# Peptides against a protein of PDB entry 5HOI: the designs that were tried, part 205

Target 1, 351 residues: chain A of PDB entry 5HOI
Amino acid sequence: FRYMPFSPAGTPFGFTDRRYLTMNEVGYVSTVKNSEQYSITVSFFDVGRFREYHFEDLFGYDLCFLNEKGTLFGQSKTGQIQYRPHDSIHSNWTKIIPLQAGERITSVAATPVRVIVGTSLGYFRSFNQFGVPFAVEKTSPIVALTAQNYRVFSVHYSQFHGLSYSLSELGTSSKRYYKRECPLPMSLPNINSDMKKDANLDYYNFNPMGIKSLFFSSYGDPCIFGSDNTLLLLSKWRSPEESKWLPILDSNMEIWKMSGGKETTDIHVWPLALAYDTLNCILVKGKHIWPEFPLPLPSEMEIRMPVFVKSKLLEENKAILNKKNEIGADTEAEEGEEDKEIQIPVSMAAE

## One batch from the design tools (peptide; made by RFdiffusion4, then SolubleMPNN)

Design b1_p21_5_s1 (from b1_p21_5, 12 letters changed)
Fold by OpenDDE base, seed 4:
Structure b1_p21_5_s1 (fold): chain B 351 residues (1-351), chain A 21 residues (1-21)
Amino acid sequence: as target 1 above (351 residues)
Amino acid sequence: SERRKEIRKKFAEEVQKLLAE
């Protein structure tokens, strides 16, 4: 096994000179080989909100994370990272992460407020958006990272224990764990069954863990999309004993249903993000399970939120409403307890 | 919801288009 650089929804070069370094709901980052150099392009789905930009990469960045404020780049072998704001208001910054002999940066993540670097030796390094360091922590070897606001979802790998995950919050003064190196119930790619097709072997060599993407939902729940094409969502993570992974979408089964039960072995879902009750994704047709160039427009797949996630959203909304009412209660008006039926969005009542 | 029905319809149309190619 070799630790490979992971970026959310990153694609291999395959037989081409170009690949996607990362993609999500904001946009996509591509790199093209130009002799000994690379040309990087940062593209956006909302062309009205963001301007596409490109630059020459002399370092060969193999790690990337895109957010609404900027792009983080990393070089897995040298330890170089670069943050590039989308807006010209803030300057780019670079930093060298000190690596031990044989250590690699395996994943990077960036939010508007945090930068995170994970390594093959399990060094977890945190920074603010300006590259000011907060802490260095030693964990199990990190294979994937994603972050939203102050929250970090990390995937770890041990040869003895397999895959684990952590969920943490990077406050100003301290790191809080909601989950710390808990077992991750994700299937690893099966080399013997799936590698009969050369295209699958190329992808396995690029991403041995088979993690196509890792993100937070719009509700702030950790999501992972593995080699089995199942979207897993971590439910109830604030309650340690109640926390569970929910298979909220089998993308192969949904494509199969939409086909009318035809063979769909050449149609693939490439995950971008989970927005409310829909998976934003790229539909891919062909031998490769990843999108090629040009990138198709994103598609939306309906997810079936398990009943337990619906109920919790209702409870959290009730708790937020009750807290708002407790702060307002000092003024006299006896106006009736209209049972504001929490209008369960009509979408939730019909299942 | 009508929105989810529309999303499901669009996704079905996209899958059918890809199957016809």
Scores: peptide ipSAE 0.615, ipTM 0.955, DockQ to the pose 0.546
Fold by OpenDDE base, seed 3:
Structure b1_p21_5_s1 (fold): chain B 351 residues (1-351), chain A 21 residues (1-21)
Amino acid sequence: as target 1 above (351 residues)
Amino acid sequence: SERRKEIRKKFAEEVQKLLAE
């Protein structure tokens, strides 16, 4: 097994000189090989909100994370990272992450308030948006990272234990764990069955874990999309004993249904983000499971909460509404709205 | 909801388009 640099929804070069470093709901970052250098372009889906920009990359950045305020780049072997704000108000900054012999940066994440670096030796490094370090923690080897605001979703790999995950909050003075190296019930790519097609082998060599993307939902729930094309959502993560992974979309099954039961082996979903009750994604036609150039327009897929979860959420929402009606108006309990588990909207539960 | 029906319809149209290519 080799640790490879991971970025959310990143694509391999394949037989081309270009690839996507990352893509999500904000936009997409592409890189093109130009002899000994690379040209990087940061593109946006909302062209009215953001201006596309490009720069020459002399370092060969192979890690990327895009957010609404800037783009984080990383070089897995040298340990160089660069943050580029989208605005002209804030300056770019560059830093070298100290790496041990054979250590690689495996994933990077950035929010408007945090920068996170994970390594093949399990070093978890946190910074503010200006590259000022907070902490270094030793964990199991990190294979993927995503972050939203102060929250970090990390995926770990052990040869003995397989995949695990952590969910943490990076405060100003401390790190809180909601989940710490818990088992991740995601299937790894099956080399023997799926590798009969050269395109699958190329993707496996690029991403041996088969994690196409990971992100937070618009409700702040950790999401992961594996090689089985199933979207998993971590529900009830604030309650350690009640927390569970929900298979909220089988994308192959949904494509098959929408086809009218035809063969759909050449139609693929490439995940971007989960916005409310819909997966934002790229529909890909062809031999490659990843989008080529130019990038197609994003598509929306409805998610389906499992029927057993829908009924329970409807009962829980009714019980909460009944309790709010029995507790008269007077107790302004200032329990900060931030720690309330976001109730799945009744509209998602009713279908 | 009517919104989810519209999303489903649009996605079905996109899949059918890709099957015709």
Scores: peptide ipSAE 0.614, ipTM 0.955, DockQ to the pose 0.537; fails the geometry check
Fold by OpenDDE base, seed 2:
Structure b1_p21_5_s1 (fold): chain B 351 residues (1-351), chain A 21 residues (1-21)
Amino acid sequence: as target 1 above (351 residues)
Amino acid sequence: SERRKEIRKKFAEEVQKLLAE
């Protein structure tokens, strides 16, 4: 096993000089190899909101995280990270993460308020959006990260225990754990003898965990999409004893149904984001399970939310409505804008 | 909902298009 740099929905080069460093609902970041240099392009799906930009990469960034405010880049071997705001008003910043001998940055994440770096030795490093450090924590080896606002979803690997996950909140004063190194019930890629012949070997060498992507849903639930093409959602994570992973989409099964029961072995789902009750994804046709160039337009897949998730989402909406009605009393207490839980559209309750 | 029916319909059309290529 080798620790490889992970970025959400990142693609390998394969036999080409181009790959996607990352992609999500905001856009996609591509890199093109030009001799010893790379040209990076940051592209957006909403062309009216954001302007595409490019730059020359002299460092060979192999880690990337895209959000609505900027793009975080990282170099797994050197420890260099760069944050580039999408708006030209805000300055770029660069920092070197100190790495031990043989240590690699394995994943990076960025929100409008936090930057997170995870390593192959399990160093978890947190920063603000300006690269000012908060803390360094030692965990099990980190293989993947994502973040939303102040929340971080981390995936860990142990040779003896397999995959685990943590869910934490990075406040101003302290880190809170909702989950700490709990077992992750995701299947690892099976290196069957037959995978040695297929284009799947190139992907396995790029990503030996088979984690195609991880993200937070629009409701703030941790999501992971593995090599089995199943979308897992962490439900009830605020309640330690009630928390469970829900298989909310088998993408192969849904493609097969939509085909009318035809063979669909050459049609693949590439996950971008979970928005409400739909998986935003790229449909890929061909031998490679990842999108090539040019990037197809995103597609939407319906997910099957378990009835118990719908009920909790309705309870959260009621709690938000009740809090809004109580805040109608005079006291200007600056209670921080933390848990603006997104109201579930009433339309999800009616199905 | 009508929205989910439209999403499902569009996704089915996209899958059928890719099967015809």
Scores: peptide ipSAE 0.616, ipTM 0.955, DockQ to the pose 0.515; fails the geometry check
Fold by OpenDDE base, seed 1:
Structure b1_p21_5_s1 (fold): chain B 351 residues (1-351), chain A 21 residues (1-21)
Amino acid sequence: as target 1 above (351 residues)
Amino acid sequence: SERRKEIRKKFAEEVQKLLAE
């Protein structure tokens, strides 16, 4: 097994001189190889809010994380990281992460308040937005990171235990764990079945974990999108005993349904973000499972609560209605049609 | 909701367009 640099929704070069370093709801970062140098472009979906910018990369950045305030770059082998604010008010900063022999930066994440670096040896390094270090922690080998505000979702890999995850809060003085190296029920890429298409081999060499992306939802829930094209959401993570992964979207099945049951083996979902009740994604047509150039406009897919969760919500809502009826509130329940989309109370996503 | 019906409709149209290409 080889630890590869991971960035959310990053794409391989393939047979081209260009790739996406990362993409999410904010925008996309591309790099073009020019001899020994790279030209990096930071592009945004909201062109009215942000101005596209580019720069020459002499270091060959292979790690990237984009947020609403700036872009973090990293070089997996040298340990160099650079933070570039989108505004011209704040200065860029560069730092070298000390790496041991054979150690690689495997993932980087940045929020407006934190910078996180994870390595193949399981060093978890935290900084503020100005690159001031807080702490170094030794964990299981880190394969992916994302962060929102002060929260970090980390994915770990062990040859003995497979995939695990952590969810932590990076306060000013301390790190709190909500989850610490708990089993991650994500399917790994099956080399023997999926490798029949050469295009899949190139992607798996680039990303052997098959994690297309990971992000926090708009409600602050950890999400992961694996090689099986299933979106998993970590529900009830504040309650350690009640916390569970919910399969909230099978993207292959949804594409198949929308096709009218046709063969859709050349249509792929590339995940960007989860906003409320919709997955923001790129629809990809072709042999490659990742978007090429130019980047298509983002699409929206509805997520679905698993049947068991929907049934529980129905029972809880019936129990609430029955309790209201026992309290003698004369709410004339009009016998309106059965297809009332149960508004999932915003509170149930956060509890 | 009407919004979710519209999102589903638009996504279906996008998938059908890609199938015709």
Scores: peptide ipSAE 0.613, ipTM 0.953, DockQ to the pose 0.579; fails the geometry check

Design b1_p21_5_s2 (from b1_p21_5, 12 letters changed)
Fold by OpenDDE base, seed 2:
Order: sequence, then structure tokens, then C-alpha cells
Structure b1_p21_5_s2 (fold): chain B 351 residues (1-351), chain A 21 residues (1-21)
Amino acid sequence: as target 1 above (351 residues)
Amino acid sequence: SSAREEKRKEFAERVQKLLEE
């Protein structure tokens, strides 16, 4: 096993000079190899809200995380990270993460308020949006990270225990765990069955864990999309004893249904984000399971939650709303940015 | 909702188009 740099929905070079470093609902970051240098482009789906920009990369950034305020870049071997705000009003910053011999940055994440760096030795490093460090924690080896607001979803790997996950909140004074290195029930890529296609071997060498992406839903639930093309959602994570992974979408099955039961072995779902009850994704046609250039327009795949799961998610979110309304009466204005837990739109309750 | 049915229809049309290519 080799620790590889992970970025959400990142693609390999394959036989080309270009790849996507990351993509999500905000946009996509591409890199093109020009001799010993790289040209990076940050592109957006909402062209009215954001302007595309590019720069020359002399470091060979192999890690990326895109959010609505900026882009975080990382170099897995050197430990260099760079944050680039989308707005020119805010300055770029660069720093070096200290790495031990053989240590690699395996994943990076950024929100408007936090920067997180995870390593192959299990160092979890937290910073504010300006690169000011908060803490260093030692965990099991980190293989993937995502973050939303103050919350971090981390995936860990052990040769003895397989995959685990943590869910934590990075407050101003302390880190809170909702989940700490709990078993992750995700299937790893099967080398013997899946490697019959050369394209699958190239992807496995790029991403041995088969994690195509991980993100938070619009409701703040951790989501992971593995090599089996199943979207897993962590339900009830606020209640440690009730928390469970829900297989909310088999994307291969849904594509097969939408085809009218035709062979769909050359149609692939590439995950971007989960917004309410729709998976934002790219439909890919061909031998490669990842999008090539140019990037196709995103598609929205409806999630058919089982009625009993939908009702529970609705109840959980109503209970969260009610607690917010109760707390909003008596707590003085502590300057904590209101964790705007997105209300379930009334439209989802009516179907 | 009508909007959800429309999104589902658009997705099915995109899948069908990719099957014909």
C-alpha cells in the first residue's frame, strides 16, 4: 500500500498532460503539465458570481480543495501549502508544513474559517483562514479530509483495522469529537475483479482507497462516494449511539433504471456534491471512470431515500430547528457565526 | 414537485443521449 495525495473528485493524468486537481459544486481546478512547470486554472460553474483565474505552479501542487471563498493548494512531498482567495481584496498566503522523513501530506481541506492538513503519519494540523495555527493532533494515518464551516470529516487507514472515520468540530478554544476513529463500512477496491480493465488499474494507482469524493451534504451530514459507486451518508451523527451509515444511492442501479434496463457499463457517475435530495455529478461516457477535457456540464441525480429514512432525516432536522429556536431566546450575542443549519425546504416534507 | 420531476426527466434524457452516442 502507498499513501497517495487525495483531493475530492480529483482525476489522474492517465496518458494526458492534464488533470483535475479537485471539483465540487462551486467549480473545478485543472492543472496542465508544461515541461517542469504546471499551469493551474480555477474555473467556476456560476460564471456570474466568480471569475476564472489561472497561475503558474512551480511547485507541482498535487493536493487541492475548493470552496466559495478560495482555493487551498498543497504539495504532498515538500509540505508547501498555498491559499488563494477568489476575491483579489484578500492576499494569498503560503507556508510550509513540517514533515518527518517519509511523511506526506495526504489530504487538505479549507472552509471560509478553517484550514486542515492531514498526513500519512496521522498528524492533523488545524489553522484559521489566514494560516495561523491552532493545534497539532496525532491520529491514525489520514487518507482523506473534507470540511464545512467548523466541522471536519476525516478518513483514516490502518493496515490492521482498515478504514475508520472521525467527525470533529474545530471551535476557537477546543476540538470536539462527534465520532473518533470509528469503523468506516466502505468497500475497498478489489484488485482481482476490477483490475481486468487497464483504466481501473491507472485509477487504483492514483487512488488506492477508491474514494472518488467525500463532502458534507447541504444539511451538514458527512458523505462518501467509494469505488462501488454507492453514496454513503452518516445519519444521526449528533447521537453517537444512534449514528449509522446509510447507502442513500446506488448510482450504477439508478443509471441502469434511467436507461430502461440497457447495458450501462460505459456510463459512469462522477460525484461533486449532495444538495438536499440531489447528487450533483458529472456523467462520464467511455472507458475511463473519470471526466476528461472539456468538463461536461453537471447533472442532478435524484436520491430516492426509503420513506422510513426520509422521515427520520426530516424529524432530525426539525428537532435541530426547534433546538435553535429554544437557544435563540436566552443566549446573549456571543460572536460565534451562527452555524446556519440549512432548514429542510418545506417542499421535501410534502413529497 | 414539478421541478423535481423536470430534473428527473432532464437527467433521464441526458442518460439516454449518452447511450445513443
Scores: peptide ipSAE 0.435, ipTM 0.914, DockQ to the pose 0.535; fails the geometry check
Fold by OpenDDE base, seed 4:
Structure b1_p21_5_s2 (fold): chain B 351 residues (1-351), chain A 21 residues (1-21)
Amino acid sequence: as target 1 above (351 residues)
Amino acid sequence: SSAREEKRKEFAERVQKLLEE
């Protein structure tokens, strides 16, 4: 087994000179080989909000994370990272992450407030958006990272224990764990069954974990999309005993249903983000399970699971709170209630 | 909601278009 650099929804080069370093709901980052150099382009889906930009990459960045404020780049072998704000208000910064012999940066993540670096030896390094370090922690080997605001979802791999995950919050003073190296019930790619097609072998060599993407939902729930094309959502993560992975979408089954039960073996879902009750994704047709160039327009795949119940319960709870405020009850609205996990009634979770 | 049905219809139309290509 070899630790490979992971970026959310990143694609291999295949037989081409170009690939996507990462893509999500904000946009997509592409790189093109130009002899010994690379040209990187940061593109956005909302062209009215953001301006596309490009630069020459002399380092060969193989790690990327895109957010609404900037793009984090990393070089897995050298330990170089670069943060590039989308605006000109803040300057770019570069840092070298110290790596041990044989250590690789395996994943990077960035929010508007945090930068995270994970390595093949399990070094978890945290920074602010300006590259000021907070801490270095030793964990199990990190294979994937994503982050939203102050929260980090990390995936770990051990040859002895398989896949695990952590969910943590990177406050100003300390790291809090909601989940720490808990078993991740995701199937690994099966080399013998799935690799009969050369295209699948190329993807496996690029991403041996088969994690197509991981992200936080719009509600702040950790999501992972594996090689089985099932979207898993971590529910009730605030309650350690109640926390569970929910298979909220089988994308192959949904494509099959939408086809009218036709063969859909050449239609693939490439995950971008979970926004409310819809998976934002790229529909890919062809031999390769990943999008090629040009990038198709994103599609929204409806999730039938009770994520819609969360929005309705949020609206109902807001309406109840507003009614309580109108009735002049001196209920000190503890500012801490916005961060309470909405309990979905058991009756609505069964529909 | 009507908006969900519309999104689902648009998605189904995109899948169907891809099948015809």
Scores: peptide ipSAE 0.435, ipTM 0.915, DockQ to the pose 0.548; fails the geometry check
Fold by OpenDDE base, seed 1:
Structure b1_p21_5_s2 (fold): chain B 351 residues (1-351), chain A 21 residues (1-21)
Amino acid sequence: as target 1 above (351 residues)
Amino acid sequence: SSAREEKRKEFAERVQKLLEE
């Protein structure tokens, strides 16, 4: 296992010279390799509210976080971070985060009021929007960060304990925990089953945790979208005893339903944000589970709690077919039935 | 709500379009 730099909805280079550093509901940040340097472009979905800008990156930024006020960049190995306000009235600032030997910045997050840096050794560094430091805390190794206003959602990894999460509020004087290194019930990528396709290996090498994105909902609930393409939402986090992860969307199941039960193995959801009752996402067609260039227009997917998992429906349909075959229905139907559209049960279409 | 049904329809139409490509 290696700690890799994480950015929300960031994509690998693959076989190309370009990738997305991050994307969310505000926009998307791309980088293009040009010889020994990179060209970074910060693009926005609301072109009326924001103006696209670009700059030359001599440092090779591999971490990024986009918000409504600016973009935070980071270099995982050197510890360099840069904040670039979208408004040219405010100055850019750069800092070097001190790193120990073998320590890497694994994630960065920025809100209009806070900057957060997490490392592979579990150093949690907090700053204001001007880069003034508040504190350094030692936690379990940080693998992902997101933030909204004063709140931070952090994901941690231990070889012994697996994934954990924290939810904290960064006040002016102190950090408050709502949740502190609690178990995160998210499945890690299955190396043995999924890696038969080279594209899955490339993504795993880029993101070994399989966390496609991490964000807060419009209601301020922590959300995580893993390699299983399930959106998890942390409900009731203000009451530690009542707090629970809700699987609010199985995106593979929803695509399959929307297809009419067709094979959809080449259609992928790439998560951007959760707004009210809809997942803002990019629909991706092809071998790669991530969006390529140009970026497709965002789509809105309705949130429904998955009552049924596609695998269970497939097993039930196979069991029904096997029972029909045992009853002696004509053998000529077998070769053509593997390609039959799995009929969505009428009960699932009516919900 | 009518707005939810419309969003669901638009999403389904986008998925169908991607299946035809």
Scores: peptide ipSAE 0.434, ipTM 0.912, DockQ to the pose 0.758
Fold by OpenDDE base, seed 5:
Structure b1_p21_5_s2 (fold): chain B 351 residues (1-351), chain A 21 residues (1-21)
Amino acid sequence: as target 1 above (351 residues)
Amino acid sequence: SSAREEKRKEFAERVQKLLEE
């Protein structure tokens, strides 16, 4: 087994000189091989809010994470990382992560307030947005990272224990765990059945965990999209005993239904983000399960599962709060209420 | 309801278009 560099929704080169380093709801980062150099382009879906930019990459960045404020790049072998703000007001910064012999950076994540680096030896390194280090923690080997605000979703791999996950919050003074190296019930790619197609072998060599992407939903729930094309959402993660993975979308089944039951073996869903009750994705047609160039326009796939119940309950709770405020009840808004997990009524969770 | 049905319809139309190409 080889630890490969992981970036959310990253694509292999295949037989081409170009690939996507990462993509999400904000945009997509591409790299092109130019002899001994690479040209990187950071593109955005909202062209009114952001301007596309490019630069020459002399280091061969193989890790990337895009957010609304900047792009984090990493080189898995050298340990070099670079943060590039999208605005020209803030300066770029570069740092070398110290790596042991045979250690690789396996994943990087960045929010407007945190930078996270995970390694093949399980070193979890946290920084602020300016590259100032907070801590180094030893965990199980990290294979994937994503982050939203102060929260980090990490996926770990052990040859003995398989896949596990952690959910943590990176405060200024301390790291809090909501989940710590708990079993992740995601199916790994089946080498024997799926690899009869050369395209699946190329993707497996690029990403042996089959994690196409991981992200936080718009509601702050950890999401993972595996090789089985099922979107898993971590529900009730604030309650350790009640926390569960929900299979909120079988994308192959939904494509099959939308086709009217036709053969859809050449249509693939490439995940970007979960916004409310819709999966933002790229629909891919062809032999490759990943998007090629040019990138197709994003599509929204509706999710039928309890995320919609959560939105209704949020709206109902806001409507109840607004009515209480109109009635002049000085209920001290306990600062802790915004982070209360919405209890989904058992009756609505079964629909 | 209506906006969700519209999104479903648009997605189904995109899938159908891809099947015809």
Scores: peptide ipSAE 0.436, ipTM 0.915, DockQ to the pose 0.571; fails the geometry check

